# Peptides against a protein of PDB entry 5B16: the designs that were tried, part 11

Target 1, 136 residues: chain A of PDB entry 5B16
Amino acid sequence: TPSRINHNERLEFLGDAVVEFLTSVHLYYLFPSLEEGGLATYRTAIVQNQHLAMLAKKLELDRFMLYAHGPDLCRESDLRHAMANCFEALIGAVYLEGSLEEAKQLFGRLLFNDPDLREVWLNYPLHPLQLQEPNT
Target 2, 136 residues: chain A of PDB entry 5B16 as posed
Amino acid sequence: TPSRINHNERLEFLGDAVVEFLTSVHLYYLFPSLEEGGLATYRTAIVQNQHLAMLAKKLELDRFMLYAHGPDLCRESDLRHAMANCFQALIGAVYLEGSLEEAKQLFGRLLFNDPDLREVWLNYPLHPLQLQEPNT

## One batch from the design tools (peptide; aimed at target 1 L27 L30 I46 N123)

Design b2_p13_4_s2 (made by RFdiffusion4, then SolubleMPNN; from b2_p13_4, 7 letters changed)
Fold by OpenDDE base, seed 1:
Structure b2_p13_4_s2 (fold): chain B 136 residues (1-136), chain A 13 residues (1-13)
Amino acid sequence: as target 1 above (136 residues)
Amino acid sequence: KLEELRKYLDSLV
C-alpha cells in the first residue's frame, strides 16, 4: 500500500491536470476572439503557485500547513508551493471522488469572490464558431 | 461582466 504522502502526490498530479484543463476550457469559451498566446498567458496566471496559494488560503490551508509542517515551511516560498500543491491535491480528490462538475464548481467558487464574475466564469455562453467546431 | 472578468484576469498577469 502506498504511503499517504505518495497518495497525496498522485492526487496533486491529477489535480494539476484538472485545474489546467478547467482553466483552458473556460478561457477558450469566455474569450473566443483571444489568440492562443493570450489564452496561455491567462492560464499561466491562474494556475501559477502564487495564485493557487491564494485560493488555498480561502480554505485556510495555510493554517493547516503551518500547524502540521511549520518547521519545514520557514520560507514564504516554501509555504506558497506547499499550499499550491495541497490545493491541487484537493481538486484532484474532488474530481476523483466526485466529478469534473464538482471540481469545476469548487474551483469557480474559489477563483472569484464576486458572485457575478463567478457566474460568468461558470456559465459562459457558447460562441457560434465554437458551436461549429464539432462539424469541421 | 465579461470585461470586468478580463480586468481581473489582467491583474493576475
Scores: peptide ipSAE 0.666, ipTM 0.955, DockQ to the pose 0.865
OpenDDE base, seeds 2, 3, 4, 5: peptide ipSAE 0.658, 0.659, 0.662, 0.658; ipTM 0.952, 0.953, 0.953, 0.953; seeds 2, 3, 4, 5 fail the geometry check

Design b2_p13_4_s3 (made by RFdiffusion4, then SolubleMPNN; from b2_p13_4, 7 letters changed)
Fold by OpenDDE base, seed 4:
Structure b2_p13_4_s3 (fold): chain B 136 residues (1-136), chain A 13 residues (1-13)
Amino acid sequence: as target 1 above (136 residues)
Amino acid sequence: NLEKLKAYLDSLV
């Protein structure tokens, strides 16, 4: 049985893939005429540590991180990195215990404070594989 | 709204 830290790292691994996948799919459908380079640029921007950390702050994960690991997170860059990892682990956990749809909804809600942009992002058609589970 | 979304994404780059 893995330690709690190892479990979190595994969830982060899964969450990283989920965030990457969801971002890719939504960008693909939202921008049908955008070349690969442009899609990749937007994807990188969305999933970069600085941005994910910003999303994590909306869930007040910064308070959690400082509570749990304060002495190790004295620098802003360290906190940002840890926040991004924790955010990925959260998405991974939502996917694992729930579904890709639930992960999609959570991620979309956090991406945008503007409800109009949320709706644009979330209501685009997705690939049919979204209905499949990782272990089946 | 798509243009607004694009503007947001551009701001992240």
Scores: peptide ipSAE 0.661, ipTM 0.953, DockQ to the pose 0.785
OpenDDE base, seeds 1, 2, 3, 5: peptide ipSAE 0.652, 0.650, 0.650, 0.651; ipTM 0.952, 0.951, 0.950, 0.951; seed 3 fails the geometry check

Design b2_p13_4_s4 (made by RFdiffusion4, then SolubleMPNN; from b2_p13_4, 7 letters changed)
Fold by OpenDDE base, seed 3:
Structure b2_p13_4_s4 (fold): chain B 136 residues (1-136), chain A 13 residues (1-13)
Amino acid sequence: as target 1 above (136 residues)
Amino acid sequence: MLDKLLEYLDTLV
């Protein structure tokens, strides 16, 4: 059986892909006139460690990380990296145990504090086949 | 609304 560390790394691997995929899909449909370079720029901005760490903070993962690993996280950059990884693992777990839709909802709720922007992001029409994605 | 969304995303770049 894999160690706890190995398990978390596997979840991070999966979560990284899910976060990037969800971001790509939403940007693609929300901005049909935006060129590829622009899409890529915004995707990078959304999924970069600094931003994911900010999202993780909304879940108070910073408090959790400091409680569990405080002595090992003396630098802001170390904490940010750890929080981003933890966020990825969380999304990976939600996808694995639930569905892509559940991961989408969680991610979307955290992305925006503005309820109007959240509504647009979460409820903008996507391709019908994506809405029919099989549950995991 | 999409313009406002873009404005927000610009703050992340």
Scores: peptide ipSAE 0.648, ipTM 0.951, DockQ to the pose 0.788
OpenDDE base, seeds 1, 2, 4, 5: peptide ipSAE 0.648, 0.634, 0.646, 0.638; ipTM 0.950, 0.948, 0.950, 0.949

Design b2_p13_5 (made by RFdiffusion4)
Pose (drawn by RFdiffusion4):
Parts: sequence; structure tokens; C-alpha cells
Structure b2_p13_5 (pose): chain A 136 residues (1-136), chain P 13 residues (1-13)
Amino acid sequence: as target 2 above (136 residues)
Amino acid sequence: LLERVQEELDKLV
């Protein structure tokens, strides 16, 4: 009778929705002209596990992760996938303890390497229907 | 800057 609640699968399950939300909202507001197709395309291109793993390496998660040796089979696939999942678990925990804005800042700072692109991603404009009318 | 952001996103596609 093992304990499955001691994993990061909980915070991964939360992080999946967290990352999905951040990507969806940012890709939504930054492109008020783009339809659902491009939005889903960019989103599925970002939420990809390989991309999330390479993005996770920027936090050196491979050095701080509790990855144990397997029975015999232990390729790069298990390690990188573990990084991908553990990253979602991390941003999920940041979303939980810290505010949602802290998840926005984390994922936003981690996405673009150029600091000049972060200023746009983090500071998304209002909706066009809100832009025309300042008050109501 | 928005054009650059779109170009960087197109690289991911």
C-alpha cells in the first residue's frame, strides 16, 4: 500500500492548468487579430513537454530534482520528461503559495530570453472592445 | 516589438 500523494503529480496536475491558463491569456491579449487557430497553434507549441523541459533547464531543475535511478532502463527521455513534469509542478506550487502574478512573472521571464520581449508578454494590452471605451 | 514577439513564436511552430 504505497503513498501516491507524496509525489508532485498533484502540483503537476495544477501546473498543467496554470501553464495552460497563462499561455492562453497572454496569447489571447497580445494578438487581438488572430483567430482560434493561431492561438491553439501557439499554445500547443508552447505547452509541449519537450519545450517545457528545455525551458525547465533554465532553472537548473535537473540539478535540484529528486530523480532516482531506475531498475535498468534509464535514458535521457525519462530525465528530460521528469524535468518537464517537475517544472509544471513548480509553477503550480508558485501559483499556489505566491500569487497568480508570480506565476505570470515566472513563466514570462522563463519564456523569452531577450528582456525586451518580456515587457510585452508580461504587460498585455486591454481588449480592443475595452480599448475604444476607457470607462464603459 | 509585437512583430518580434510573433517572429519568436513562429520559430516554435

Design b2_p13_5_s1 (made by RFdiffusion4, then SolubleMPNN; from b2_p13_5, 7 letters changed)
Fold by OpenDDE base, seed 4:
Structure b2_p13_5_s1 (fold): chain B 136 residues (1-136), chain A 13 residues (1-13)
Amino acid sequence: as target 1 above (136 residues)
Amino acid sequence: MLEKLRAFLDSLV
């Protein structure tokens, strides 16, 4: 049986892939004329630690991190990294215990404070495979 | 709206 830390790292691994996938798919469909380099640039910007940490703050994960790992997170950069990892683990957990759709909804909701942008992001036509749950 | 989205994304780069 893996430790809680190992479990969290595994969830992070999964969540990283989910965030990357969702971001890629949405960008691909939203910007059909944007070249690969542009898509990659936007994807990188969305999934970088600095941004994910900002999203994590919306869920008050910083408070959780400081509670759990305060002594090791005295530097802002350390906290940012930990928050990004924790955010990925959260998305991974939502995907694992829920669905890709639920992960999509959560991620999209956090990406945008602007409700109009949120609606565009979440409700744009996506690939049919995203309607299917993965086999476990 | 896509322009607004693009502007948002540009701000993240």
Scores: peptide ipSAE 0.694, ipTM 0.957, DockQ to the pose 0.827
OpenDDE base, seeds 1, 2, 3, 5: peptide ipSAE 0.687, 0.682, 0.690, 0.683; ipTM 0.956, 0.954, 0.955, 0.954; seed 5 fails the geometry check

Design b2_p13_5_s2 (made by RFdiffusion4, then SolubleMPNN; from b2_p13_5, 6 letters changed)
Fold by OpenDDE base, seed 4:
Structure b2_p13_5_s2 (fold): chain B 136 residues (1-136), chain A 13 residues (1-13)
Amino acid sequence: as target 1 above (136 residues)
Amino acid sequence: LLDKLREYLDSLV
């Protein structure tokens, strides 16, 4: 059986892919006229450690990290990196134990404090197969 | 709303 650290790293690996995928899909459909470079720029901005750390803070993962690893996270940059990784692991776990839809919902709810933007992000029309099988 | 979203995304870049 893998250690807790190994398990978290594996979940992070999965979560990274899920976050990347969800971000890509939503950007693709939300901005049909935006060129690849622009899509990539937005994706990078959304999934960068600094931004994911901000999302993680909404779940008070900063408190969790400081409790568990405070001495190792004296630098703000170290904390951000750790929080981003933890956030990815969380998304990975939600996907693993739940569904892509559940991961999408959680991620979307955290992305935006503005309810209107949250709504458009989460409910913008996607491919029919995605609509029919959101739990895959 | 898309414009607002774009503005938000631009702020992250």
Scores: peptide ipSAE 0.662, ipTM 0.953, DockQ to the pose 0.844
OpenDDE base, seeds 1, 2, 3, 5: peptide ipSAE 0.657, 0.655, 0.658, 0.655; ipTM 0.950, 0.951, 0.952, 0.951; seed 1 fails the geometry check

Design b2_p13_5_s3 (made by RFdiffusion4, then SolubleMPNN; from b2_p13_5, 7 letters changed)
Fold by OpenDDE base, seed 4:
Structure b2_p13_5_s3 (fold): chain B 136 residues (1-136), chain A 13 residues (1-13)
Amino acid sequence: as target 1 above (136 residues)
Amino acid sequence: KLQKLLEYLDSLV
């Protein structure tokens, strides 16, 4: 039986891949004329710790982290890194317990405060095999 | 909307 720490790290591992994958897929389909370098640049920007930490803050994960690990997070950069990891673990958990679709929806909703951009991101046609229903 | 998305993405770089 893995420790809680190991479980979080494993979920982070999974979530990292899910976030990376979803980001890649959406960028690929949204920008069919964008070269690989541009796609990679935007992907990096979306999944970088600073950005994921911003998304995590929308879920008040910063408050959670400070409550649970405050003494270890004295530096802002440390907090950002921890929040990013926690965010990935959350996405990993949603994928694991739910589905890729649920992870996609959650990630997309958090990516954009602008409802128009959110709609474009989430509703743009994707490959059918990349769509799955929530597991119940 | 797509252009607006690009502008947002550019702001992250």
Scores: peptide ipSAE 0.670, ipTM 0.955, DockQ to the pose 0.851
OpenDDE base, seeds 1, 2, 3, 5: peptide ipSAE 0.670, 0.666, 0.668, 0.657; ipTM 0.955, 0.954, 0.954, 0.953; seed 5 fails the geometry check

Design b2_p13_5_s4 (made by RFdiffusion4, then SolubleMPNN; from b2_p13_5, 6 letters changed)
Fold by OpenDDE base, seed 4:
Structure b2_p13_5_s4 (fold): chain B 136 residues (1-136), chain A 13 residues (1-13)
Amino acid sequence: as target 1 above (136 residues)
Amino acid sequence: MLEKLLEFLDSLV
């Protein structure tokens, strides 16, 4: 049985892929005329540690991290990195225990404070197969 | 609305 740390790292691994995938898919469909470089730039911006840490703060993961690892997170950069990792693990867990759709909804909800932008992001037409979980 | 979304995305870069 893997340790709790190993389990979290595995969830992070999965979550990283889910966040990357969802971001890529939505950008691809939302901006059909945007070149690859632009798509890649926006994807990077969305999934970078600084931004994911901001999303994590919306879930008060900073409080959780400080509670669990306070002495190791005295530096802002350390906290940011830890929060980003934790956020990825959370998305991974939502995907694992729930569905890709649930991960999509959670991620989209956190991405935008503006409800209009959120609706555009979440409800833009996507390929049906991309909304299905892989067969295991 | 897509323009507004682009503005948001630009702000993240």
Scores: peptide ipSAE 0.669, ipTM 0.953, DockQ to the pose 0.828
OpenDDE base, seeds 1, 2, 3, 5: peptide ipSAE 0.667, 0.658, 0.669, 0.657; ipTM 0.953, 0.951, 0.952, 0.950; seed 5 fails the geometry check

Design b2_p13_6 (made by RFdiffusion4)
Pose (drawn by RFdiffusion4):
Structure b2_p13_6 (pose): chain A 136 residues (1-136), chain P 13 residues (1-13)
Amino acid sequence: as target 2 above (136 residues)
Amino acid sequence: TLEEVQEELDELV
């Protein structure tokens, strides 16, 4: 009778929705002209586990992760995938303790390497229907 | 800057 609640699968399950939300909102507001197709395309291109693993390496998560040695089979696939999942677990936890804005800042800073692109991603404009009318 | 963001995003596709 093992304990499954001691994993990061909980915070991964939360992080999945967190990353999905951040990507959806940012890709939504930064492209008020782009339809659903491009939005889903960019979103599915970002939420990809390989991309999330390479993005996770920027936090050196491979050095801080509690990855144990398997029975015999232990390729790079398990390690990188573990990084991908543990990253979602991390942003989920940041989303939980820290505010949602802290998840926005984390994922935003981790996405673009150029600091000049982050200022746009983090500071998304209002909706065009809100832009025309300042008050209501 | 926004066009550069779009170009970077196109590289991910």

Design b2_p13_6_s1 (made by RFdiffusion4, then SolubleMPNN; from b2_p13_6, 6 letters changed)
Fold by OpenDDE base, seed 4:
Structure b2_p13_6_s1 (fold): chain B 136 residues (1-136), chain A 13 residues (1-13)
Amino acid sequence: as target 1 above (136 residues)
Amino acid sequence: MLERLREFLDSLV
């Protein structure tokens, strides 16, 4: 359905921004002495399609994608791209229907299998306004 | 802990 596709693309647009924003903020506070280039490198690594696809796989989105679009996703690269987009759309939806905090929590939980690393990532401070008004 | 985090991030690059 074209309307559903458009909706997913819009959610992807939003989710892309949310993922990149959260990643940027956390990296910024986690590594106060890291230069911009290093921050950008880590951000790119975190939000690149290959990595987001791996996160999507943790949610079993691959099974969903293959069921819904299998014939169009025969190539691994195509599947990764689609999964990454779907992941972004999911994060966008969580932000839209929930909050930035909920998106942060979900993203953090998926980023790290190690609970200690997850805790460090999630507990670094965000801007006070974001904490007070997570949807703004 | 931050070193472990950095190592993780490095592994993604």
Scores: peptide ipSAE 0.690, ipTM 0.956, DockQ to the pose 0.791
OpenDDE base, seeds 1, 2, 3, 5: peptide ipSAE 0.689, 0.683, 0.688, 0.680; ipTM 0.956, 0.955, 0.955, 0.953; seed 5 fails the geometry check

Design b2_p13_6_s2 (made by RFdiffusion4, then SolubleMPNN; from b2_p13_6, 7 letters changed)
Fold by OpenDDE base, seed 4:
Structure b2_p13_6_s2 (fold): chain B 136 residues (1-136), chain A 13 residues (1-13)
Amino acid sequence: as target 1 above (136 residues)
Amino acid sequence: LLEKLYEFLQSLV
């Protein structure tokens, strides 16, 4: 079996794709008149390490990271990068063990503290098949 | 709400 580190890297790989996919899809449908450049800019902003690290902090992953890897994370930038990776791995795990819908829900809940914005993000009409079968 | 979303997104850029 792969090492724990390798497993996390694999989950991160998967989670990175899931986060970017979910972000892309939601932006695409939420802003039908927004040009590609704007979509790309906002996607980058949402999925950048600094932002994902903030989301990770909401899950108190910073405490976990400092406990487990403190000596290697003395710099704030290193911690942010590690937290972002850990967040991606978590999303990857949720997708793998659960569903895309579960990953979507978790990601959406963390994205917005404002419940109204959260509701719009999570429940804005997407593809009809997604509406019918949210677990797929 | 979409305007608020824009504002949120702009805050991340």
Scores: peptide ipSAE 0.617, ipTM 0.942, DockQ to the pose 0.809
OpenDDE base, seeds 1, 2, 3, 5: peptide ipSAE 0.611, 0.614, 0.611, 0.612; ipTM 0.940, 0.941, 0.941, 0.942

Design b2_p13_6_s3 (made by RFdiffusion4, then SolubleMPNN; from b2_p13_6, 7 letters changed)
Fold by OpenDDE base, seed 4:
Structure b2_p13_6_s3 (fold): chain B 136 residues (1-136), chain A 13 residues (1-13)
Amino acid sequence: as target 1 above (136 residues)
Amino acid sequence: KLQKLKEYLDSLV
């Protein structure tokens, strides 16, 4: 059995892909006239460590990280990186134990404090087949 | 609302 660290890294790996995928899909449909470069720019902005860390803070993962790894996270940049990774692991876990839909909902709810933006992001028409989970 | 979203995203860039 993998160690807890190994498990977290694996979840992070999965979560990274899920976050990237969901972000890509939503951007693709929300901005049908935006060129690839623009889509990529927005995606990068959304999934960058600094932004994911901000999302992680909404779940108080900063407190968790400082409690568990405080001495290793003296630098703010280190904390942000760790929080981003932890956030990805969380999304990965939600996908793994739940569904892509659940991951989408959680991610979307955390992305926006503004309910209008949240609604647009989560409820914009998407192709159903693209939201299906991979066959296991 | 979409414009508002775009503005938000632009702020992240």
Scores: peptide ipSAE 0.682, ipTM 0.957, DockQ to the pose 0.862
OpenDDE base, seeds 1, 2, 3, 5: peptide ipSAE 0.678, 0.674, 0.672, 0.673; ipTM 0.956, 0.956, 0.955, 0.956

Design b2_p13_6_s4 (made by RFdiffusion4, then SolubleMPNN; from b2_p13_6, 7 letters changed)
Fold by OpenDDE base, seed 4:
Structure b2_p13_6_s4 (fold): chain B 136 residues (1-136), chain A 13 residues (1-13)
Amino acid sequence: as target 1 above (136 residues)
Amino acid sequence: LLERLRAYLDSLV
């Protein structure tokens, strides 16, 4: 039986892959003429710790982290890193307990405050098989 | 909208 810490690390591992995958897929379809380097640049920007921490803050994970681990998070950079990890673990858990679609929806809702941009991100046409049979 | 999206993404880089 894994410890809570081990479980969180495992969820983070899974969530990291899910976030990376969703980001890659959406960028790929949204920008069909963008070269690999550009796609990679945007992906990096989206999944970097600083950005994921911003998304985590929208869920008040910063308050959670400070409550649970405040003494270990004196530096802002440490807090960002921890929040990013926690965010990935959350996405991993949503994927694990729910589906890729649910993870996609949560991630997309947090990515954009602008509802129009959110709509474009979430509902841009994807491969037909993905539409018919979302991965779980 | 795609241009706005791209502009936003550019701001993250």
Scores: peptide ipSAE 0.676, ipTM 0.955, DockQ to the pose 0.831
OpenDDE base, seeds 1, 2, 3, 5: peptide ipSAE 0.674, 0.666, 0.670, 0.671; ipTM 0.954, 0.953, 0.954, 0.953; seed 5 fails the geometry check

Design b2_p13_7 (made by RFdiffusion4)
Pose (drawn by RFdiffusion4):
Structure b2_p13_7 (pose): chain A 136 residues (1-136), chain P 13 residues (1-13)
Amino acid sequence: as target 2 above (136 residues)
Amino acid sequence: LLEKVQEELDKLV
């Protein structure tokens, strides 16, 4: 009778929705002209596990992760995938303890390497229907 | 800057 609640699968399950939300909102507001197709395309291109793993390496998560040796089979696939999942678990935890804005800042800073692109991603404009009318 | 953001995003597609 093992304990499955001691994993990061909980914070991974939360982080999945967290990353999905951040990507959806940012890709939504930064492109008020782009339809659902491009939005889903960019989102599915970002939420990809391989991309999330390479993005996770920027946090050196491979050095801080509790990845144990398997029975016999232990390829790069398990390690990178573990990084990908553990990253979602991390941003899920940051979303939980810290505010949502801290998840926005974390994922935003981790996405673009150029600091000049982050200022746009983090500071998304209002909706065009809100832009025309300042008050109401 | 927004065009550059779009270009960087197109690389991911």

Design b2_p13_7_s1 (made by RFdiffusion4, then SolubleMPNN; from b2_p13_7, 7 letters changed)
Fold by OpenDDE base, seed 4:
Structure b2_p13_7_s1 (fold): chain B 136 residues (1-136), chain A 13 residues (1-13)
Amino acid sequence: as target 1 above (136 residues)
Amino acid sequence: KLKKLYEFLQSLV
């Protein structure tokens, strides 16, 4: 049986891919005329540790991290990195136990405080196969 | 709305 740490790392691995994938797909369809460089830049911006840590703070994951690993997270940069990893693990868990659609919804809800932007991000038309098979 | 999204994304870069 894998340790909790190993399990978290595995979930992080999965979540990283899910976050990357969802971000890529949404950017691709939202900005059909944007060149690859721009798409990549925005993707990087969305999934960078600093941003994911901010999303993690919305879930108050920082409180959990400080409780469990406070002595190891004295530096803000260390905390951000850990929070980003934890966020990825959470998304991975949601995908694993739920669906890609559920991961999409959670991620989208956290991405935007503005309900208009949230609506655009979550409900912009995607490929029909993705709509039909959210886990594919 | 798309403009707002651009602005949001630019704020992250």
Scores: peptide ipSAE 0.648, ipTM 0.949, DockQ to the pose 0.814
OpenDDE base, seeds 1, 2, 3, 5: peptide ipSAE 0.644, 0.645, 0.637, 0.636; ipTM 0.948, 0.948, 0.947, 0.945; seed 5 fails the geometry check

Design b2_p13_7_s2 (made by RFdiffusion4, then SolubleMPNN; from b2_p13_7, 6 letters changed; failed a check: too like the target's own chain)
Amino acid sequence: NLERLLEFLDSLV

Design b2_p13_7_s3 (made by RFdiffusion4, then SolubleMPNN; from b2_p13_7, 5 letters changed)
Fold by OpenDDE base, seed 4:
Structure b2_p13_7_s3 (fold): chain B 136 residues (1-136), chain A 13 residues (1-13)
Amino acid sequence: as target 1 above (136 residues)
Amino acid sequence: LLEKLRAFLDSLV
């Protein structure tokens, strides 16, 4: 039986892929004329630790992390890294226990404070096969 | 809106 830490790392692994996938798909469709380099640049910017940590703060994961791992998170950079990992694990858990759609909704809702941008991100037409629920 | 989105994304880079 894996430890809780191992389980969290596994969820992080899954969540990393989910975040990467969702980001890629939405960028691909939203910017049909943008070259690969530009798409990759935006993807990197969205999924980088600094940004994911910012999203994690919206869920008050910083408080959680300090409570659980305070002694190891004295530096801001350490906290940021841990928060990003925890955020990925959360997305992974949402995908695992829920669905890709639920993960998409959560991620998109956190990405944008602007409701107009949130709506365009979440509701932009996707390929029909992407509307199907994946196996978990 | 797409331009606004692009501006947002640019701010993350």
Scores: peptide ipSAE 0.696, ipTM 0.957, DockQ to the pose 0.811
OpenDDE base, seeds 1, 2, 3, 5: peptide ipSAE 0.691, 0.688, 0.691, 0.688; ipTM 0.956, 0.955, 0.956, 0.954

Design b2_p13_7_s4 (made by RFdiffusion4, then SolubleMPNN; from b2_p13_7, 6 letters changed)
Fold by OpenDDE base, seed 4:
Structure b2_p13_7_s4 (fold): chain B 136 residues (1-136), chain A 13 residues (1-13)
Amino acid sequence: as target 1 above (136 residues)
Amino acid sequence: MLQKLLEFLDSLV
């Protein structure tokens, strides 16, 4: 049985892929005329540690991290990195225990404070197969 | 709305 740390790292691994995938898919469909470089730039911006940490703050993961690892997170950069990792693990867990759709909804909800932008992001037409969980 | 979305994305870069 893997340790709690190993389990979290595995969830992070999965969550990283889910966040990357969802971001890629939505950008691809939302901006059909945007070149690869632009798509890649926006994807990077969305999934970078600084931004994911901001999303994590919306879930008060900073409080959780400080509670669990306070002495190791005295530096802002350390906290940011830890929060980003934790956020990825959370998305991974939502995907694992729930569905890709649930991960999509959570991620989209956190991405935008503006409800209009959120609706555009979440409800833009996607390929049906991309909404299905892989067979295991 | 897409333009507004682009502006948001630009702000993240």
Scores: peptide ipSAE 0.674, ipTM 0.954, DockQ to the pose 0.806
OpenDDE base, seeds 1, 2, 3, 5: peptide ipSAE 0.670, 0.664, 0.672, 0.662; ipTM 0.954, 0.952, 0.953, 0.951

Design b2_p13_8 (made by RFdiffusion4)
Pose (drawn by RFdiffusion4):
Structure b2_p13_8 (pose): chain A 136 residues (1-136), chain P 13 residues (1-13)
Amino acid sequence: as target 2 above (136 residues)
Amino acid sequence: YPNLPRLQEVLDE
């Protein structure tokens, strides 16, 4: 009778929705002209596990992760995939303890390497229907 | 945003 609640699958389950939300909102507001197609395309291009793993390496998560040796089979696939899932667990935890804005800042800073692109991603403009009318 | 086209190009890549 093993304990499955001691994993990061909980914070991964949360982080999945967290990363999905951040990508959805940012890709929504930064492109008020783009339809659902491009939005889903960009989103599915970002939430990809391989991309999330390479993005996870920027945090050196492979050095701080509790990845144990398997029975016999232990390829790069298990390691990178573990990084990918553990990253979603991390951003889920940051979303939980810290505010949502801290998840926005984390995922935003981790996305674009150029600091000049982060200022746009993090500071998304208001909706066009809100832009025309300042008050109401 | 002046960098918005550059951001879209990075996303297309």

Design b2_p13_8_s1 (made by RFdiffusion4, then SolubleMPNN; from b2_p13_8, 7 letters changed)
Fold by OpenDDE base, seed 1:
Order: structure tokens, then sequence, then C-alpha cells
Structure b2_p13_8_s1 (fold): chain B 136 residues (1-136), chain A 13 residues (1-13)
């Protein structure tokens, strides 16, 4: 049986891709006239470790990490990186055991405190082809 | 959507 650590690392791997994908898709549809460079820049800003760590903090993952790994996270940068990884693992788990829609909802709710912006992000219409396979 | 400019501004900040 794989260790819990290995399992979390696998979930992180999956979650990284899910976060990247969701961000890309939403940016693509929300900003149809934005050039690729702009899309890439905004995606980077959203998915970078520093930002994901901020999202993780909203879930109080920092307290969890300090409790479990305090001595190993003496540097603030180390804590941020660990929180980002943990956040990715969480998203990966939600996707794996739930659905992409559930991952989308969780991620979107954390991205924006403004409910109006959150609504726009989460409910912007997607291409009809995606509607044909809603579970993917 | 009228909120897109605000969303863009938020993402750019």
Amino acid sequence: as target 1 above (136 residues)
Amino acid sequence: HPLLPRLLALLES
C-alpha cells in the first residue's frame, strides 16, 4: 500500500492540472478578445504558488500545516509552497472523488470574495461541445 | 457582461 505522503503527492499532481485547466477555460471564455499573452499572464497570476497559498489560507490550511509540519516549515516561503501543494491536492481529491464541476465550484468560490464576480466566473457560458460531456 | 471590466481589473491587480 502506498504511503499517505505518496498519495497526497499524486493528488497534488492531478490537482495542479485541474486548477490549470479550470483557470484556462474560464479565462478563455470570459475574455474572448484577450490575446494569448494576456490569457497566459492572468493564468500565471491565478495559479502561482503565492496565490494558491492565499486561497489555502481561506480554508485555514496554514493552521493544519503548522500543526503537522511546523518544524519543517520555518521559512515563510516554505509554508506558502506547502500550502499551495496542499491546496492542489485538495482540488485533486475533489475532482477525483467528486467531479470537475465540484472542483470548479470550490475553486471559483475561493477565487472571489465578491459574489457578483464569483457568479460571472462560475456561470459564464461555455462552448456547446462541453455541454455534451458535462461530466468531463 | 457588465462585470467583466471589474473582473479584469481584479485579476490584473
Scores: peptide ipSAE 0.064, ipTM 0.758, DockQ to the pose 0.775
OpenDDE base, seeds 2, 3, 4, 5: peptide ipSAE 0.051, 0.043, 0.051, 0.045; ipTM 0.726, 0.717, 0.735, 0.726; seeds 3, 5 fail the geometry check

